# Peptides against a protein of PDB entry 5EFW, part 43

Target 1, 141 residues: chain A of PDB entry 5EFW
Amino acid sequence: TTLERIEKNFVITDPRLPDNPIIFASDSFLQLTEYSREEILGRNARFLQGPETDRATVRKIRDAIDNQTEVTVQLINYTKSGKKFWNLFHLQPMRDQKGDVQYFIGVQLDGTEHVRDAAEREGVMLIKKTAENIDEAAKEL

## One batch from the design tools (peptide; made by RFdiffusion4, then SolubleMPNN)

Design b1_p15_1_s2 (from b1_p15_1, 8 letters changed)
Fold by OpenDDE base, seed 3:
Structure b1_p15_1_s2 (fold): chain B 141 residues (1-141), chain A 15 residues (1-15)
Amino acid sequence: as target 1 above (141 residues)
Amino acid sequence: SPSFEESRALALAKV
């Protein structure tokens, strides 16, 4: 389907399962994070966090999940090899026709630097558009 | 890459 053909960094998680595990990861996401699909499916995405990941930012993500809302943040993530990268991260719920949350869509824009100003705005627009494309593609499932 | 359905099934097996 169209979903599996989207060439962007993203995951889909299932909040209806214990600990909101990753149930789908794009090939690009695997390349970015250096994990295999087998290593991450069924796990909560928190394995990307590490010592320098800002806990207040993580709390914003948790709050968005708990409140079933969208959020956009920048946070430090770590690859399997321990390499740090700045992640402009967008998360939004995927709702069914009744308006109930089925999944969460997480989109990652990786960067070597914290982005600001116009670059940040551009990145936000990009990852939000990507999330919408994923949401639309998921309707074909 | 696996389909969404296949991926979800794999994830479920690990939960």
Scores: peptide ipSAE 0.777, ipTM 0.972, DockQ to the pose 0.704
Fold by OpenDDE base, seed 5:
Structure b1_p15_1_s2 (fold): chain B 141 residues (1-141), chain A 15 residues (1-15)
Amino acid sequence: as target 1 above (141 residues)
Amino acid sequence: SPSFEESRALALAKV
């Protein structure tokens, strides 16, 4: 389907399963984070966090999941090898025909540096658009 | 790259 062909950094998680695990990861996401698909499927995405990840920002993500809302933040994440990168991250719920949350879509901006001002705004627009594309593609499943 | 269904099945097996 179209979903598997989207060449962006993203994951899909299932909040109906214990601890909201990743159930799908794009190839680009795996390349960015240096993990294999087998290493991350079935796990909560928090494994990307580390010592310098801002806990208040993480709480914003948690709150969005709990409240079933979207959120856009920028936070330090870590690759498998321990390299730090700035992750401009967008998360939004994927709802079924009844309006109930079925999955969450998480999109990570290309690049590993902190973005500000116009670059940040452009990045936000891009990852939000990507999330919408993923949501639309998922309807084909 | 696996399909969504294949990926989901793999994830379920790990949970």
Scores: peptide ipSAE 0.771, ipTM 0.971, DockQ to the pose 0.697
Fold by OpenDDE base, seed 2:
Structure b1_p15_1_s2 (fold): chain B 141 residues (1-141), chain A 15 residues (1-15)
Amino acid sequence: as target 1 above (141 residues)
Amino acid sequence: SPSFEESRALALAKV
């Protein structure tokens, strides 16, 4: 389907399963994070966090999930090898035809550098657009 | 790359 052909960094999680695990990860996401698909499916995405990940930012993500809302943040994540990268991250719920949350879409900017000002705004627009594309593609499922 | 359905099934097997 169209969903699997989207060449961006993203995951889909299932909040109806224990600890909101990743149920789908794009190839690009795997490349970015240096994990295999087998290593991350069924796990909560918090394994990307590390010592320098801002806890307040993480709380914003948690709150968005709890409240079933979208959020856009930038935070330090770590690859499997321990390499730090800046993750401009957008999360939004994927709802069914009744309006109930089925999944969450998490999109990461392609770059690993910290972005600011106009570049950040552009990145935000891009990852939000990507999330919408994923949401639309999911209708084919 | 697995389909969404296949991926979800794999994830479920690990939960």
Scores: peptide ipSAE 0.774, ipTM 0.972, DockQ to the pose 0.698
Fold by OpenDDE base, seed 4:
Structure b1_p15_1_s2 (fold): chain B 141 residues (1-141), chain A 15 residues (1-15)
Amino acid sequence: as target 1 above (141 residues)
Amino acid sequence: SPSFEESRALALAKV
């Protein structure tokens, strides 16, 4: 389907499963994070966090999940090898035809640098658009 | 690359 062909960094998680695990990861996401698909599927995405990840930002993500809302944040994540990168991250719920949350879509900006001002706004627009594309593609499943 | 359904099934098996 179209979903699997979207060449962006993203995951899909299932909040109906224990600990909201990743159930799908794009190839680009795997490349970005340096993990294999087998290492990621079934796990909560928190493994990307590390010592310098801002806990208040993480709480914003947690709150969004609990409240079934979208959120856009920028936080330090770590690759498998321990390399830090700034993750401009957008999370939004994927709802079914009845309006119930089925999954969450998590999109990461292609870049790894901290972005500000106009660059940040541009990045936010991009990852939000990507999330919408993923949501639309998922409806074909 | 696995399909979404295949990926989800694999994830479920690991949870």
Scores: peptide ipSAE 0.772, ipTM 0.971, DockQ to the pose 0.699

Design b1_p15_1_s3 (from b1_p15_1, 10 letters changed)
Fold by OpenDDE base, seed 2:
Structure b1_p15_1_s3 (fold): chain B 141 residues (1-141), chain A 15 residues (1-15)
Amino acid sequence: as target 1 above (141 residues)
Amino acid sequence: SKSFEESYKLALSKV
C-alpha cells in the first residue's frame, strides 16, 4: 500500500498492546538506527535512549502518549552500534472513525544533526507533514 | 521491505 512506500524515517506503535510496542518500521528508520526489522518489532522504542538522552524530554514524550496528544521534541538517540545522533522527533496519535486512539505515529527527521532556528522550523514542518501522510496512508489499510 | 500486515503479525508474536 501507500504506507510502505513512504520513504521517511518513521514507526507506528500500538498503545493497545503491552508497553506500546513498535508494530511497523520504515526501511529508512532501520537504516538510521542500524537495527533489523526483527530486532525492533514488538519492542518499545525506548531502546534508542542512552546516557545523554535528556530525561525531561523523554517525559514530554511519555506525557503525550499518556494524554493521547502530539509532541515535537529533539533528543539524543543511539544506534545499535552506540553512535549518538540528534533526533528531531514528532509523535501523534492515529485515531479511528470513532475518535479513539488506534496507533501512534513517530517520525524522525532525516539525518542525525542537531538543528536550530530556521532549519529546525523547516524540519518540524517536514516531519509533521510526513506524519499526516502516514496517517492518511494508514487509513487505506 | 515488509507490509504493514506482516510487520504487525510479527510484532504480535513477540508481545
Scores: peptide ipSAE 0.744, ipTM 0.965, DockQ to the pose 0.680
Fold by OpenDDE base, seed 5:
Structure b1_p15_1_s3 (fold): chain B 141 residues (1-141), chain A 15 residues (1-15)
Amino acid sequence: as target 1 above (141 residues)
Amino acid sequence: SKSFEESYKLALSKV
């Protein structure tokens, strides 16, 4: 489908399953994080967090999930090999025809560098647009 | 690359 053809870093999670596990990951996401698909599917995305990941930022993500809202943050994540990277991250709920949250879409900016100012704004626009594209593509499932 | 269906099934098998 169109979803699998989106060449961006993203995951889809299922809050209806225990611990809101990743149920889909793009190839780019796997490349970014250095994990195989088998290693991450069925797991909560928190495995990307590490010592320098800001807990207040993580709480913002948790709150967004609990409140079924969107959030955009930038936080330190870690690859499988332990490499740190700045993740400009956008999360938003995907709702079914009934209006209930079915999934969450998580999009990560291309690249691993910390972004500020105009670059950050540009990145935010990009990942939000990507999330919308994913949402639309997922409607075809 | 995996389809959404295949990914979802694999995820389900792990929860």
Scores: peptide ipSAE 0.737, ipTM 0.965, DockQ to the pose 0.684
Fold by OpenDDE base, seed 1:
Structure b1_p15_1_s3 (fold): chain B 141 residues (1-141), chain A 15 residues (1-15)
Amino acid sequence: as target 1 above (141 residues)
Amino acid sequence: SKSFEESYKLALSKV
């Protein structure tokens, strides 16, 4: 389908399963994080967090999931090898035809540097647009 | 790359 052809960093999670695990990951996401698909499918995405990940930012993500709303944040993540990178992250619910949350879509900016001002605004627009494209593609499943 | 269906089934087997 068109979903597998989207060349951006993203995951899809299932909040209806225990601990909201990743159920799909793009090839680009795997390359960014240095994990294999088998290593991350079925796991909560918190494995990307580490010592310098801001806990208040993580709480914002958790609140968005609990409240079934979207959120955009920038936080420190870690690759499998332990490399730190800044992740401009957007999360939004994917709803079925009845309006109930089916999945969550998580999109990560392709850059690994801390972005500010105009660059951040551009990144936010990009990852939000990407999330919408993923949502549309997922409806074809 | 894996299809969504294959990925989902694999994920289910691990939870």
Scores: peptide ipSAE 0.744, ipTM 0.966, DockQ to the pose 0.666
Fold by OpenDDE base, seed 4:
Structure b1_p15_1_s3 (fold): chain B 141 residues (1-141), chain A 15 residues (1-15)
Amino acid sequence: as target 1 above (141 residues)
Amino acid sequence: SKSFEESYKLALSKV
């Protein structure tokens, strides 16, 4: 499918299900996080958080979900093996034809380093564009 | 990779 052909780190979650679980994960995301698809499907993405994950940043994500808005943040996440990485993360709602939120799209930058200034701006543009591509691909389903 | 539909069904089985 078009969705499966998007070679970026992303997940799709369903806020209509208990605890907004991941319902789709790209192969790249699985590789990045070191989880199998079976290990993460049906789970809330918070398993990526750890000791050094900034709680204020996490709250921004939570607020965006609650308010059904998009957000872009950079936070520390952890792989299955406990490897710490910086995640430039973009979240946005996927809406149906009526404008109702059906899913959330979460996109993670390919890089695992903290980015600043121009690099951050470029990364933000990239992950936002990726989210739009995912949105379009998912609507074709 | 898994299709969206199959992925969704698998996710549903775990919630």
Scores: peptide ipSAE 0.688, ipTM 0.944, DockQ to the pose 0.702

Design b1_p15_1_s4 (from b1_p15_1, 8 letters changed)
Fold by OpenDDE base, seed 4:
Structure b1_p15_1_s4 (fold): chain B 141 residues (1-141), chain A 15 residues (1-15)
Amino acid sequence: as target 1 above (141 residues)
Amino acid sequence: SPSFEESLALARSKV
């Protein structure tokens, strides 16, 4: 389907399962993070966090999940090999036809550098648009 | 790459 063909860094998680695990990961996400699909499916995405990941930012993500809202943040993430990268990250709920949250969509900017000002705004627009594309594609499933 | 349904099924089997 269209969803599996979206060539962006993203995951879909299931908050109705224990610990909101990743249920889908794009090929690009796997390449970015250096994990195999088998390694990450069924796991909470927190494995990307490490020593320099800002805990206050992580709390913002958790709050968004708990409140079923969207959030956009930048945080330090780590690849499987331990390489740090800045993740411009957008999270939003995917709702069913009744308006209930079914999944969460998490999108990561293709770039790995910390972005500011106009570059950040551009990146935010891109990942938000990507999230909307994923949401629309998922409705076709 | 796996379909969404296949991916979901695999994920569910792991939790």
Scores: peptide ipSAE 0.763, ipTM 0.970, DockQ to the pose 0.672
Fold by OpenDDE base, seed 5:
Structure b1_p15_1_s4 (fold): chain B 141 residues (1-141), chain A 15 residues (1-15)
Amino acid sequence: as target 1 above (141 residues)
Amino acid sequence: SPSFEESLALARSKV
């Protein structure tokens, strides 16, 4: 389907499973984070967090999930080898025809540096658009 | 790259 062909950094999680685990990860996401698909499927995405990850930002993500809303933040994440990178991250719920949350979509900007000003705004627009594309592609499933 | 369905099935088998 079109979903598997989207060449962006993203995951899909399933809040109807214990601890909202990753149920799909793009190849680009795996390359960015240095994990294999086998290592992350079935796990909560919090494994990307580390010592310098801002806890207040993490709370914003948690709150968005709990409230079933979207959120966009920048936070420090870590690759499998322990390398830090700045993650411009967008999360939004994927809803069914009844309006109930079926999955969550998480999109990460390709860049690994903290972005500001116009670059941040453009990045936000990009990852939000990507999330919409993923949502649309998922309707084909 | 696995399909979404294959990925989902694998993920579910791990939880």
Scores: peptide ipSAE 0.756, ipTM 0.970, DockQ to the pose 0.674
Fold by OpenDDE base, seed 3:
Structure b1_p15_1_s4 (fold): chain B 141 residues (1-141), chain A 15 residues (1-15)
Amino acid sequence: as target 1 above (141 residues)
Amino acid sequence: SPSFEESLALARSKV
């Protein structure tokens, strides 16, 4: 399908499974985070967090999942080797034809720098558009 | 890369 061909940093998680685990990860995401697919499938994405990850920002993500809403934040994440990077992250629910949440789509900006002002707005537009593309591709499943 | 179905099956096997 077209989903596997999207060349962006993203994951799909399944809130219907215990602890909302990652059920799909793009190749770009694996490259960014330095993890293998086997290392992350079936796990909650919180393994990307570390000492300097802002807990209030993490709570915003948690609240969005609990409330089944979208959210866009910037937070510090860590690669497998321990490298810190700023992640402009967008999360949104993927709903079925009945309106029920089936999955969550998480998109990470390609850049690893903290972005502000016009660059942030542009990045937000990009990752939101990517999320919509993933949502459309998922309808083919 | 694996298909979505293959990925999902693998993920489910680990939960």
Scores: peptide ipSAE 0.758, ipTM 0.970, DockQ to the pose 0.677
Fold by OpenDDE base, seed 2:
Structure b1_p15_1_s4 (fold): chain B 141 residues (1-141), chain A 15 residues (1-15)
Amino acid sequence: as target 1 above (141 residues)
Amino acid sequence: SPSFEESLALARSKV
């Protein structure tokens, strides 16, 4: 379907399952994080966090999930090999026809560098647009 | 690449 053809870094999680695990990951996401699909499906995405990941930023993500809202942040994540990268991350709920949250969409900016100012704004627009595309594609499921 | 459905099924089998 269209969803599987989206060539961006993203995951879909299921808050209705224990600990809001990843239920889908794009190939690009796997490449970015250096994990296999088998290694991450069924797991909470917090495995990407490490010593230098800002805890306040993580709390913002948690709050957004709890409140079923969207959030956009930039945080340090770690690959499987322990390599640090800056993740411009957008999270938003995917709602059913009734308006109830079914899933969350998490989109990561391409690349591993910290972005600022105009570049950050542009990146935010890109990942938000990607999230919308994912949401629309998911309607085909 | 697996379909969403296949991916979801696999994920569910792990939780």
Scores: peptide ipSAE 0.763, ipTM 0.970, DockQ to the pose 0.674

Design b1_p15_2_s1 (from b1_p15_2, 5 letters changed)
Fold by OpenDDE base, seed 5:
Structure b1_p15_2_s1 (fold): chain B 141 residues (1-141), chain A 15 residues (1-15)
Amino acid sequence: as target 1 above (141 residues)
Amino acid sequence: KPKFTGGYPFVAPPA
């Protein structure tokens, strides 16, 4: 399938550009965050953070990007209108044939009121699988 | 309480 056919919350970023900006955002992601595509493309996704976003968790994300590794965390994010939501987030690099990082893929769970224990593990598996699907679909980028 | 809906907290070093 193509990227636009994946009906999940996800973005693709370009670490080869300054500040690793978003270069693709799914429709669901736009709906969730209440931003238009024009407001998001070309920006670093840190605009979703706010007062209650755990800074240590944010640093884990930054470390993963710097080290070009994957990471799975759960953070508080904020919509454009300021509404808080929990973000079960998986990030992984997309590599080219030479092994160099080409993009980063970020995926979110569909959304539940509570994600704990077995349900959290299930959600992690789901978003990781989604990331792999996005990786395959994005090969043509 | 914050609702678990999804979202993204991407963080990259400043350019």
Scores: peptide ipSAE 0.031, ipTM 0.632, DockQ to the pose 0.051; fails the geometry check
Fold by OpenDDE base, seed 4:
Formats: sequence, C-alpha cells, structure tokens
Structure b1_p15_2_s1 (fold): chain B 141 residues (1-141), chain A 15 residues (1-15)
Amino acid sequence: as target 1 above (141 residues)
Amino acid sequence: KPKFTGGYPFVAPPA
C-alpha cells in the first residue's frame, strides 16, 4: 500500500476503539522501538513512557487527543530493551468525510542528535509534512 | 542526554 511505502517512523491509532490502540506501525518505528508488530498492534502507545518521561509533556499529548487537535512535543521514550531516546513527536487527527476524527497519526523524527533551534524547526517541518503524507495514504484504510 | 530519535504520537498517561 501507499502507506507501507512511507519510510518514516510513525504509527496510526484508532480513538474509536477502547484506549486508542495502535492499528498501524511502520517498519522503521518497529526498528526504533525494538518491538515486533505483534507486540504493538492493539496497544496504547503509552508503553513507550518510562521513568524520565516528562508527565507534563505526556499530558499535552493526552489533551491533544481529548481535544482532537494536533501537537508537537519532545519527550523521552524507551525502547523495549529500556534504552531511552529523545522523541520529537508530532500528533494530528485524521478526519473522515463527515469531519469526525477517524484516526490519529503519530510521527517521529528520523534518528538524529538532539535537535535545537534550526535543526528542531527543520525536524518539526519534516514530521508535519510526513504526517500529511500519511494522512493521504491512510485514506486507503 | 539520550540520542534524539524522533517522536511517537500516542504516548498517553497510564490508564
């Protein structure tokens, strides 16, 4: 599918199912997080959180989901093996033909060093652009 | 500091 051809770190979740589970994960996402597809599909993405994950940032994500809005944040996440990484994360809703939220798209920046200033701005633009591409591709779901 | 590897969209608080 077109969605499968997007070689970026991303997931798609279904807020119409209990606990907004992941229904699609890109190969790159699986590689980054060290999880298999079986381990991730059907689960809420909160499993990426850990001891050093900022709760206030997590709340921003939760609020965006609840309010059906987009958000871009940077937070510490953890791989399956417990390795922590900085996650520049963009989330946005995907709406159906009626305008109702059908899915959420979550995009992660390609693996890089810690990003600030111009690099961060560039990363944000990239993940937002990627999210739009995913939105278009995911219409086939 | 951990390496920056991008973000993940659906990191909600524990249920």
Scores: peptide ipSAE 0.036, ipTM 0.664, DockQ to the pose 0.094; fails the geometry check
Fold by OpenDDE base, seed 1:
Structure b1_p15_2_s1 (fold): chain B 141 residues (1-141), chain A 15 residues (1-15)
Amino acid sequence: as target 1 above (141 residues)
Amino acid sequence: KPKFTGGYPFVAPPA
C-alpha cells in the first residue's frame, strides 16, 4: 500500500480502542526501537518511556490526545535493550469525512549523531510534512 | 549523551 511505502519512522494509534494502542508501525520505527511488530501492535506507546523521560513533556502529549489536537515535542525514549535516545516527534489526529477523530499519527525524526540542533529545526518541518503524507495515504485505504 | 533520533508519541507515563 501507499502507507507501507512511506520510508519514515511513524506509528498509527487507535483512540477508539482501550488505551489508544498502536495499530500500525513502519519498518523504520521497528528498527529504531529494536522491537518486532508483534511486540508493539496492540500496545500503548508509553513503553518507550523510562527513568529520564520528562514528565512534563509526557503531560503535553497526554493533553494533546485528550484535546484531540497536535503537538510537537522532544523527549528521552528507550529502545528494547534500554538504550536512551532523544525522540523528536509530532503527533496529530487523523479525522474522518465527518470530522471525527479516527486515528492519531505519530511521526519520529530520523536520528543524527553530531548535528542535533540543526536537525531539530529541519526535522520539525519534515515530520509535520510526513504526518500529512501519512494522513493522505491512510485515507486512501 | 543520548543519540538524537526521531520520536514516537507516548500517550501516558509508565506505571
Scores: peptide ipSAE 0.031, ipTM 0.648, DockQ to the pose 0.109; fails the geometry check
Fold by OpenDDE base, seed 3:
Structure b1_p15_2_s1 (fold): chain B 141 residues (1-141), chain A 15 residues (1-15)
Amino acid sequence: as target 1 above (141 residues)
Amino acid sequence: KPKFTGGYPFVAPPA
C-alpha cells in the first residue's frame, strides 16, 4: 500500500476506539522502539513514556488530542529495553470529508540529538511534511 | 545525548 511505502517513523491511532489505540505502525517505528507489531497494535502509545518523560509536555499532547489540534513537542521516550531517546514528535488529526477526526497521525523525527533553533525548525518542517504524506496515504485505511 | 527517534506517548499514562 501507499502507506507501507512511507519510510519514516510514524504511527496512526484511532481516537474513535477506546483509549485511542495504535492501529498502524511503520517498520521504522518498530525498529526504533524495539517492539514487535503484535506488541503495540491495539495499545495506547503511552507505553513509550518513562520516568524522565516531562509530564507537562505529555499534557500538551493530551490537550492536542482532546482539542483535536496539532502539536509539535520534544520529549523523552523509552525503547522496550529501557533505552532513552529524544523524540521530536508531531501529532495532527486526520479528518474525513465531513470534517470529523478519523485518525491521529504521529510522526517522529529521526535525529541523533535534541534539536534547537534552525535545526529544530527544519526538523519540524520535515515531520509536518511527512505527516501530510501519511494523511494522504491513510485514506486507504 | 539520546537520539531523537520515534515513540508516541499520545496520551498521558493513567494515574
Scores: peptide ipSAE 0.037, ipTM 0.656, DockQ to the pose 0.111; fails the geometry check

Design b1_p15_2_s2 (from b1_p15_2, 6 letters changed)
Fold by OpenDDE base, seed 5:
Structure b1_p15_2_s2 (fold): chain B 141 residues (1-141), chain A 15 residues (1-15)
Amino acid sequence: as target 1 above (141 residues)
Amino acid sequence: KPKYTGGYPFVDPPE
């Protein structure tokens, strides 16, 4: 499918299901996080968080979800084996023709360090563009 | 009308 051809780290979640679980995960996401597809489908993506994940940053994500708006943050995430990585993370709602939120699209840009300045701006542009591509492709879901 | 019935992706569940 067109969605499967997007070679970026991303997931799609379904807020109409209990606990807003992952319903789609890209191959790259699985590789990044070291999980199998079977391990994460049907689960909430919060399993990426760990001890050093900043709770204030997570609250920004929560607020965006409540407001049904997009958010872009950087936060510490963890792989299955416990490896830390800085995640330049973008989340945005995908709306149906009626205007209701149908899915959430999460895009991850992994890195070994917290990016700033030009590098951050470049990453933000990339993940936002990716999210738009996913939004278009996900119309087929 | 309610927004959705699910929780918060990438976020801890509500209390």
Scores: peptide ipSAE 0.370, ipTM 0.793, DockQ to the pose 0.230
Fold by OpenDDE base, seed 2:
Structure b1_p15_2_s2 (fold): chain B 141 residues (1-141), chain A 15 residues (1-15)
Amino acid sequence: as target 1 above (141 residues)
Amino acid sequence: KPKYTGGYPFVDPPE
């Protein structure tokens, strides 16, 4: 499918299912996080968080979801093996024809460092563009 | 009261 051809780190979640679980994960996401598809489908993506994940940053994500708006943050995430990585993370709702939230789209740009300035701007543009591509492709779901 | 009964993606469960 068109969605499967997007070679970026991303997931799609379904707020209409219990605990807003992942219903789609890109191959790149699985590679990044070191999970199999079977291990993450049906689960809430919060499993990426760990001891050094900033709770205030997570709160920003929560607030954006409550306000049904997009959010872009950087936070520490963990792979299955416990490896830390900086996640330049973008989340946005996917709306149906009526304007109601149908899915959430999460895009991840991984790195070994917290990016700033031009590098951050470039990354933000990339993940936002990716999210829009996913939004369009996800209409085929 | 949580906006979504299903919960929040990438966030801790609502109280």
Scores: peptide ipSAE 0.421, ipTM 0.812, DockQ to the pose 0.195
Fold by OpenDDE base, seed 4:
Structure b1_p15_2_s2 (fold): chain B 141 residues (1-141), chain A 15 residues (1-15)
Amino acid sequence: as target 1 above (141 residues)
Amino acid sequence: KPKYTGGYPFVDPPE
């Protein structure tokens, strides 16, 4: 499918299911996070957080979800083995023709360090473009 | 009251 051909780190979650679980995860996301697809599907993606994940940044994500708007932040995430990585993270709702939220799309750009300035701007453009591509492809879900 | 009864993706459950 077109969705499966997107070679980026991303997941799709379903707010209509309990705890808004991941219903789709890209191969790259699995490789990044060191989880199998079986371990990921059906779980809330909060498992990526850990001790050094900034709670204020997570609150920004929460607020965006409440307001049904997109958000882009950088936060510390952890792989299955406990390795930390900086995640330039973008989340946006996927809406149906009526404008109701059908899914959430999460895109991750991993890095060893917090990115700033031009590097951050480039990353933001990339993950937002990726999210739009996913939005189009996911209409077939 | 939380907007989504199911929960928030990438976020801890509401307090």
Scores: peptide ipSAE 0.463, ipTM 0.825, DockQ to the pose 0.201
Fold by OpenDDE base, seed 3:
Structure b1_p15_2_s2 (fold): chain B 141 residues (1-141), chain A 15 residues (1-15)
Amino acid sequence: as target 1 above (141 residues)
Amino acid sequence: KPKYTGGYPFVDPPE
């Protein structure tokens, strides 16, 4: 499918299912996070967080979800093996023809360090563009 | 604007 052809780190979640679980994960995402597809499908993506994940940043994500708006943040995430990485993360709702939220699209840009200035701006543009591509491709779902 | 009442992806459950 067109969705499967997108070679970026991303997941799609379904708010119409209990706990808004992951219903699709890209191969790149699995490689990044060191999980198998079976391990994460049907789970809430919060498992990426850990001890050093900033709770205030997570609250920003929560607020965006409450208001059904997109959000872009950088936060510490953890792989299955416990490796920390800086995640430039973008989340946005995917709406149906009626304008209601149908899915959420989460895009991850991993890095060894917190990005700033021009590098951050470039990363933000990239993951937002990726999210839009996913939005279009996900219409097949 | 009404608040979303669905689950929170990438976020801990509400306290």
Scores: peptide ipSAE 0.481, ipTM 0.817, DockQ to the pose 0.216

